# Ledger of designs, part 145: peptides against a protein of PDB entry 4GMN

Target 1, 375 residues: chain A of PDB entry 4GMN
Amino acid sequence: RYANITLLALVTLASIGTDFQETLVKGNQGSRESPISAADEEWNGFDDADGDAMDVDQKSSSGEDQEEDYEEIDVKEDDEDDDDDSITSEMQADMERVVGADGTDDGDLEDLPTLRELIQTAVPQLIRLSNLPIDSDESLTIQSHALSALNNISWTISCLEFANGENANIHNAWYPTAKKIWRKTILPILEADSADLKLATQVTSLAWAVARVLHGETPTDGNPHRKFISLYHSSKQQAGGNSNSIEEPEDPFQGLGVKCIGVVGSLAHDPAPIEVNREVGVFLVTLLRQSNNVPPAEIVEALNQLFDIYGDEELACDKEVFWKDGFLKHLEEFLPKMRTLTKGIDKRTQPELRTRADEALLNLGRFVQYKKKHA

## One batch from the design tools (peptide; made by RFdiffusion4, then SolubleMPNN)

Design b2_p18_2_s3 (from b2_p18_2, 8 letters changed)
Fold by OpenDDE base, seed 3:
Structure b2_p18_2_s3 (fold): chain B 375 residues (1-375), chain A 18 residues (1-18)
Amino acid sequence: as target 1 above (375 residues)
Amino acid sequence: SAEEAARELGRAVLEKLL
């Protein structure tokens, strides 16, 4: 009875977190700045006003215009105004305020009562539920749902802009809670060394969402980056042996490998210890060197993480890791491989993967050119 | 709604788990 109520509450908190994410994405689409989906990080780092457009003379091969008369199937957009009544008026009001609020520095969520209740009331209980002794299938189910709810809430919050002091009230309220999730939920599960790939995927997804906000300020206790690197390698070894392939997620970007890369990339940002940054940077560059055996989505994520970590030349990691360990050479040597990889992705069967690979290839070219100019 | 009930349930469960 209590378990069913707890389960329903956890499913609802997970739903609320998803609905918040979807509404923040929809709200941010209304503002002309693309949602910071993990897809739309166009590396905007270079106001290189020197538009020396190298005219690559693409000779027009005149393929004959077969005007296939696509009968305009008047797909009536049934404007099913699915008034997806799945958002409470209080949640919607909190979301509208989050999208519109100049962040007050005080970490006060007085104006965000639903978000305040999620952070201050729900999350501490979800942390507790995720740490229950696992002695039954019921306790496993509760842990899984608590991790799902924490994941959705953490992802939603990680989709907010915190740059330039935006949403500072939410950031300041979330930051200590995010550190608590890390120390109380993520680290204990990682230390338990479970062979459960489902649990590992859930905790890694949560870890990525948390690390997207904490970055290099994520607690370094017990070298968590090495655990996620180890998990990455272990997951690759297990996938090769048992025909119980955990159904590769239909979305290639939802794979455990991508999530591990996203976590360790986020952990390596300034002010991370230089040795943590180096170990992650070497891991990411090693994936590029071994790209023939790495899924394309993991290569895309590894590239994006490398751009974000090493995009700023004023950071200590640029001099002490990027230049010192010769990363530019590895990125330059990877350019022709990335072109081949990207061209090998079918636009019809994997349109998203192809788009994100085309973007990552473009950004890699720009990044290599920039780093050569600033050498 | 089912969500208000589930939010209220979530709250009531959280308040009882506290």
Scores: peptide ipSAE 0.018, ipTM 0.602, DockQ to the pose 0.081
Fold by OpenDDE base, seed 5:
Structure b2_p18_2_s3 (fold): chain B 375 residues (1-375), chain A 18 residues (1-18)
Amino acid sequence: as target 1 above (375 residues)
Amino acid sequence: SAEEAARELGRAVLEKLL
């Protein structure tokens, strides 16, 4: 009886967190800027005013008109109005306030009562449930659902803008809670060294969501970046041996490898210790050097993380890691490989992966040019 | 206990869904 109420409550919290994330993503798609998928930040960091338009000679090859008769598959929209009214009018009003808050509302968390209760009441209990002794299949199920709910809440909060003091009330409420999730949920699970890839994927997804807000202020105790790098390598070794059991997610960007890269990239930002930054930077640059054996989505994520970490020349990591360890040369040598990789992605079968690879290729060209001007 | 945390969570969720 209690287990079923617990599971229902955890499923409901995970649903609310998903619906909140979907509402934020849909709300931002209605405004002219690209969907906040975890990678669509067009890195606009360089005011390169020198508009030398490279003339791309589009040689028009006249391909013949094959009229393929697309049969109209009359997809009957069975409007099953599953009124999953899981979102209360108060939750919807909080979502609309968070989505519609042009960053000037210094509103107290008093104006966000649902989000306040999620952070202050629900998350502390989810942390407790995720950190219980695993002694049964029931306790393992409770942990998995608690991790799913924490993941969805943490991802949703990580999709809020916090730059320039936007959403500072939410950031200030979340920040100590995010550190608590890291210390009480993520680190203990990573220290247990479980061979369970499902649990590893859940904790890595949660770690990425938390690290997207904490960045270099994420606790470095126990060198968690090395654990995620080790997990990355271990996951690749297992995939090479048994062709049958790792359902690669249909979305290339939901893979454990991408999640590991996203975590360690986020952990390496200033004010992270220079040695943490160096170990992560060397890992990311090594992926580019080994790109023939790396999935394209992981290359895209590794590039974006490198741009974000080393985009600011005023940071200590620029001088002490980027320049000192000769990263520019590796990025320059990777440019022709990235062009080949991107062109090899079929636009028809993998449109999102192709778009993100085209953007990452463009940004790599700009980044290399910028770093050459500042050398 | 796990059951107490679960009951507190389930109560907090139900108090917001009702």
Scores: peptide ipSAE 0.016, ipTM 0.610, DockQ to the pose 0.068
Fold by OpenDDE base, seed 4:
Structure b2_p18_2_s3 (fold): chain B 375 residues (1-375), chain A 18 residues (1-18)
Amino acid sequence: as target 1 above (375 residues)
Amino acid sequence: SAEEAARELGRAVLEKLL
């Protein structure tokens, strides 16, 4: 009886976190595309006002239009109105305020009562539930659902804009809680050295969401970047040995490899220790050099992380790692391989992966040109 | 206990959803 009430409450908290994310996505669709595409914001290199749009001479090779008569498969949109009654009017009002909030620097979540209760009341209990001794299948189930709820809340918050002092009240409320999730949930699970790939995937997803807000201010105790790099390599060794299809997630960007790259990339941002930045940068550049054996989605993520880490020339990591370790040469040598890789992705079967690869290819070209001008 | 924390969370969530 109590297990079912606990499970229902954890499922409901995970649902609330998902619905909050979906509504933030829908609210942002009026101004910006999906929060996955918020990482797909075209790397606006510094405004060099000399927008020499390289005229890609589209030599129109007149390929003969074979009018393949695509029979209009009238896919009846069965509007399954899954009226998931999970979004309360109070949650919807909080979401509308978060999307519409001019950056009120008031550090109190007074105007965001649902978000305040999620951060101040729910998250501390979820941390407690995720950090319980595992003594039964019931305790494993409770941990998994607590991690799912923490993941959804953390991802939703990580999709908010915090640049230029936007949402400073939410950032200030979340920041100490995010550090608590890291120290009390993520680190203890990583130290337990569990062979459970499901648990490893859940904790890595949560770690990425937390690290997307904390960046280089993420606690470096115990060198967590090395644990995620080790987990990346271990996951590749296990996938190669057992022909048991661990159902590769239908979405190539939801893979454990992508999540490991996202975590370590986020951990390497300023003000991370230069040695942490170097170890991560070398790992990411090594993936590009080994690209023939790396999934395309992991290459896209590794490129985006490299742009974000080394995009600012004023940062210590630009001089001490990027230039000193000769990363520009590796990126330039990878550019023709990226063109081949991107062209090899079928637009019909993998449209999202193709779009994100086309963007990452464009950004790689711009990034290489930028770094060559600032050498 | 774990069960008490989970029960308290479940109650707090259900009291806000009802």
Scores: peptide ipSAE 0.016, ipTM 0.606, DockQ to the pose 0.071
Fold by OpenDDE base, seed 1:
Structure b2_p18_2_s3 (fold): chain B 375 residues (1-375), chain A 18 residues (1-18)
Amino acid sequence: as target 1 above (375 residues)
Amino acid sequence: SAEEAARELGRAVLEKLL
């Protein structure tokens, strides 16, 4: 009886998280009018239409030179007095109120009561449910549903922009909870070293969602990046033996390999330890070198992660890893392979994969050119 | 207990659905 209520509650929380994600994705699609540069007008090649040169008679219309007398409008430089925008004592008081609210930055979600309840009430219970002793099929089911709900909530929050102090209240409320999910849910499951690929996929999806917010501030205790790299390799060894039983997800970007890449890429961001960054960077570059045996979706994700990790030259990882370990050469050598890979994707059968591969190819060209200018 | 956490979650969800 209680199990059924718990399962219903978990399914409902997972649904709420999904509906919220869909709403955020739809909202963000409306604001991302990416200028689709009109450059994909197919340059319809010059059809050599043998069009007979009709002698269009050059009627020499004598344009009368109307000398329009440009009256020099003497724009008097009115000395606009620099009204010294005296920061009003009210603006200074409001700034002091914003700065002087040394309130415990418990991200006040007063205006977001539903999100507050998800973070403060639901997630702590989901963490507890994900850590139950597994002694029955019922406890396995509860764990799976708790992980699903945590995944959907974490993915939803990870779709918010937190750059430049955007959504800081949500970030500050989520950050300690995200670290708690990592330490209390993700790490214990990864340490149990279960051969269950379903559980591994669920925990890796959750880990990616959490790491997309925490980035390099994700707890490095127990070297979780190595566990996800090991999981990536183990998943490839199992898929090679039993091609029949892993239904490849209909979406190539939902594969365990892509999720592992997404996790380790996110973990490698600044301020991650340079050795963590190096191990991840070497892993990602090694995938590009072995691209003939790697699914295209994993290559796309590995490229995006490499751009995000090494896009900023001010970061310590640029000098200490990217340049020091010679990553530029590997990206340059991969560029012709990426062109071949992208052209090999059928636009009719895999339109999304093709679009994302075309974007990743474009970005690779730009990234290589950028890094060459800063060499 | 697991059952208390489950009951608390179930209540919190039901209180938001009602």
Scores: peptide ipSAE 0.017, ipTM 0.605, DockQ to the pose 0.069

Design b2_p18_2_s4 (from b2_p18_2, 10 letters changed)
Fold by OpenDDE base, seed 2:
Structure b2_p18_2_s4 (fold): chain B 375 residues (1-375), chain A 18 residues (1-18)
Amino acid sequence: as target 1 above (375 residues)
Amino acid sequence: SEEEELRRLGREVLELLA
């Protein structure tokens, strides 16, 4: 009885995440009726089909960076390793700390009561349900539905514009919650090193959604970028060995490989540690060098991530990684390969993949020209 | 009960989306 109600609540929350996404998308973009496919469909990305080719030549107007002094509340994690049945008490205390009314400028979501309740009330419960001991098929089902609900909520929020202080109230409310999802849901599942590719795909999708907001401020504890790079390689080895069709998702951008690239790309943004940025940048450039054996969608994602990470010449990663490790040469050498790859995609059978590859090819040409001008 | 809270939350969130 309890399991069925928990499952109904989780399916409802996952459906709400998708309905809320459609509502936000309809609010920002004129009425593209994407049909809500069934409440069981995990939304795993927004197709930014209207992504204007990044005009890398847009001079960042030096707006006066008001250094909003984010007082890093040094939450002393007293690592008291008390192993006991207290997991329920710490989760309750952490819920109380998120609900605690003390004078952090908790982005007042007064105008968005639904989103407030999703972030403040639903997400903590979903984090709890995702951390249940896996002792039965029922507990595994609960975890999967909790991850699906967290994924849909996190993806929806990651589609909001936060540039220039837009939606700052939502960002400020989401940011600590996103870090909690990362630390309490994503990291423990990644550390369990499960051979379950379904679970790995769900947690990687969630990790991408969370990392699309946190970027380089995503917690680096336990080197999660290396875990996702390892998962990328492991997924390729399994697909090559047994002809058990893990049904490659019909959408080439929903593949575990693309999701791994999206996560590690997002993790490598400033202010990520330069060593994390370097390891990710080398991984992405290595995919381009090996492009003959890499799916086109993964190449498109790897290019977009490279543009986003290294688009700003004022960032430390431009000097310390991009120029120092000679990435421009690899990108320039990849241009003719990308032209061949893009032309090889049939517009009739794979229209989206072809469009995104044409855009990535255009952006690669612009990016190489930009970097040559600023060399 | 946690079950009643999740049911309340699910209803409240559905009412907020309606």
Scores: peptide ipSAE 0.018, ipTM 0.587, DockQ to the pose 0.103
Fold by OpenDDE base, seed 4:
Structure b2_p18_2_s4 (fold): chain B 375 residues (1-375), chain A 18 residues (1-18)
Amino acid sequence: as target 1 above (375 residues)
Amino acid sequence: SEEEELRRLGREVLELLA
């Protein structure tokens, strides 16, 4: 009885987290229906389709590059108006305030009551439930649902813009809670060294969502980047040995490998210790060198993480890692391989993967050219 | 639906947490 009420409350908190994400996506992105998986599914990542292409103000010298005629695939939006009345008027009003709020510097969530209750009341209970001793299938189920709820809430908050002091009130409220999730939920599960791939996937998804906000300020205790790199390698060994149904997620970007790359990439941002940055950077560059044996989605994620980590030349990691360890040469040598990889993706069967690979290829060319000018 | 019942219960849980 109590367990069923707890499970229902946890499934509900996970659904609310998803509903908030859908509202954020619909509020920030005009009508591009990326098919958000059903409200009952654990939200496993954001399609960074609207990631600001770094406006590298390259004065284009007029090379006559042939305009390949991109046939505009007229994607007919079938407007199935499923009036999914899932979002409360209060949640919608909170989301409209988040999207419309000029950055009020007050770390007070007085004007965001639903988000306040999620962060201050719900999340501390979810952390408690996720950290209970596992002694039964019931306790394992409670942990899984608590992780799903934490995942969806953490992902939702990670979709907010915090650059330039935007949403500073939400950031300031979330930051200590995110560190608590990391220390009390993520680290204990990673230290338990469970062979449960489902649990590993859930904790890695949550870790990515948390690390997307904390970046290099994520607690470095116990070298978590090495644990996720180890998990990456372990997941590849398991997939290669048993043809057992690890249901490869239908979405290539929802794979445990992509999630591991996303976590370690996020952990390597400034002000991360230079040795953490180096170990992650070497890992990512090594994936590019081994690209023939790496899924395309993991290559796309590894490239995006490399651009974000090493895009700023004022950061210590640019001089001490990028230039010192000769990463430019590896990126230049990878450019023709990336062209071949991208061209090998069928636009008809994997349109999203192809689009994201085309973007990553374009950004790789720009990034290499940028770094060559600043050498 | 079972989903609509979960969403309603969610709202009730949030209202009870408030």
Scores: peptide ipSAE 0.018, ipTM 0.614, DockQ to the pose 0.228
Fold by OpenDDE base, seed 5:
Structure b2_p18_2_s4 (fold): chain B 375 residues (1-375), chain A 18 residues (1-18)
Amino acid sequence: as target 1 above (375 residues)
Amino acid sequence: SEEEELRRLGREVLELLA
């Protein structure tokens, strides 16, 4: 009885977190794509207008276009106006306010009652439930659902803009809670060193969502970046042995490898300790050097993380890591490999992966040119 | 709907967790 009520509670909290995420995504669809693509801001390096576009003469081989007469199957979309009234008027009002609010510096969420209750009431209970002793399949199920709810809430909050003091009230309310999730949920699970890849994937997804807000201010206790790098390598070794099809997620960007890269990239941002930044930077550059054996989505994520970490020349990591460890040479040597990799992705079968690879290739070219001018 | 019931249960759960 109590477990069924707790399970229903956790499913409902996970659903509220998903609905809130989906609606933030729908609100952001006027500007930016999916919550995973919200990290794909084009690196606006220097607008040097003098880019001589090398005219690559595409020789038009006149292949005979066989006009295959695609019979328009008139699929009557029955517009079932399922008015998915799934968003409560309160959740919709909270979202309209989150998208529109002049972020008052007051950590007061009075105007965001649903978000307030999620952060202040739900999350502390979810942390408690995720940290219960695992002694039964029931306790493992409760932990999994608590992690799912924490993941959805944390991802939703990580999709908010916090630059320039935007949403400062939400940031100020979330920041101590995010650190509590890290210390009370993420670290204990990572320290248990479980062979459960499902649990590892859930905690890594949650860790990425939390680290996307905390960045280099994420607690460094126990060197969590090394645990995620170790998890990355362990996940690659297991995929070669047991034909337990971890169903490769249909979305290549939902893979455990991508999530590990996203976590360690986020952890390496300023003001992270320079040695943490170095270990992560060396890991990411090593993936590019070994790219023949690395999934394209992991290469895209590793590039985006490298641009974000090393895009600012005023940061200590630019001089002490990027230049000192010779990263520019590795990025320049990777350009022709990235062009080959990107061209090898079929636009018809993997349109999102191709788009994100085309963007990452463009940004890599710009980034290498920028860094060469500032050498 | 099943969803309205889930939201009602979510609120009831938040109230029970408070």
Scores: peptide ipSAE 0.021, ipTM 0.626, DockQ to the pose 0.171; fails the geometry check
Fold by OpenDDE base, seed 1:
Structure b2_p18_2_s4 (fold): chain B 375 residues (1-375), chain A 18 residues (1-18)
Amino acid sequence: as target 1 above (375 residues)
Amino acid sequence: SEEEELRRLGREVLELLA
């Protein structure tokens, strides 16, 4: 009886997190249906289609317009107005305030009552539930649902813009809670070193969502980046042996490999220790060198993480890692391989993977040109 | 809505878990 009520609450909290995500996607992205999977599925990222396309401030030197005829794929917006009225007026009002608010620096969420309740009331209980002693299948189920609810809430918050002091009130309220999730939920599960790939996938998804906000300020205690790198390698060794492939999620970007890359990339951002940044950067560049044996989605994620980590020339990691360890040469040597990889993806069978690979290829070309000008 | 019932249930359960 209590277990069923607890499970229902956890499912409810996970659904509320998903509904906030759908609202944020619909609010930030116009009508482009990224298929956010049903409320019962663990949400594992936004399509960062509008993520920082490096505004490489290409002062337009008038190089010749090669009109590559971009066939405007007229993606008919089938306005299936599925009026899934699943957004409560309170959630919509909170989301409209988040989109419109020049956030005050105070972690005051007086104007965001639903988000405040999620951060201040729900998350502390979910952290408690994720830390229950595992003594039964019921306790494992409770842990799994608590992780899914934490994942969905953390992902939703990670999709808010926090650059330049935007949403500072939400950031300041979330930041100590995110560190608490990391120290009390993520680290203990990673230290337990369970052979459970399902639990490893859940904790890695949650770790990515948390690290997308904390970046290099994520607690470095116990070198968690090395644990996620080890998990990446272990997952590849297991997938090669048993032809009972854990059904690769229908979405190539939902794979444990992609999630591991996303976590370690986020952990390597400034102000991460230079040795953490170096170990992650070497890992990511090594994936590009081994690209013939790496899924295309993991290559896309590894490229995006490399752009985000090394995009700013004022950061210590640019001089001490990127230039010192010769990463530019590896990225230049990878360009022709990326073109071949991207062209090998069938637009009809894998349209999303192809689009994200085309974008990552464009960004790789721009990034290499940027770094060559600043050499 | 089913969502308002879910939110109410979520709050009631958070109160029971507190």
Scores: peptide ipSAE 0.020, ipTM 0.639, DockQ to the pose 0.121; fails the geometry check

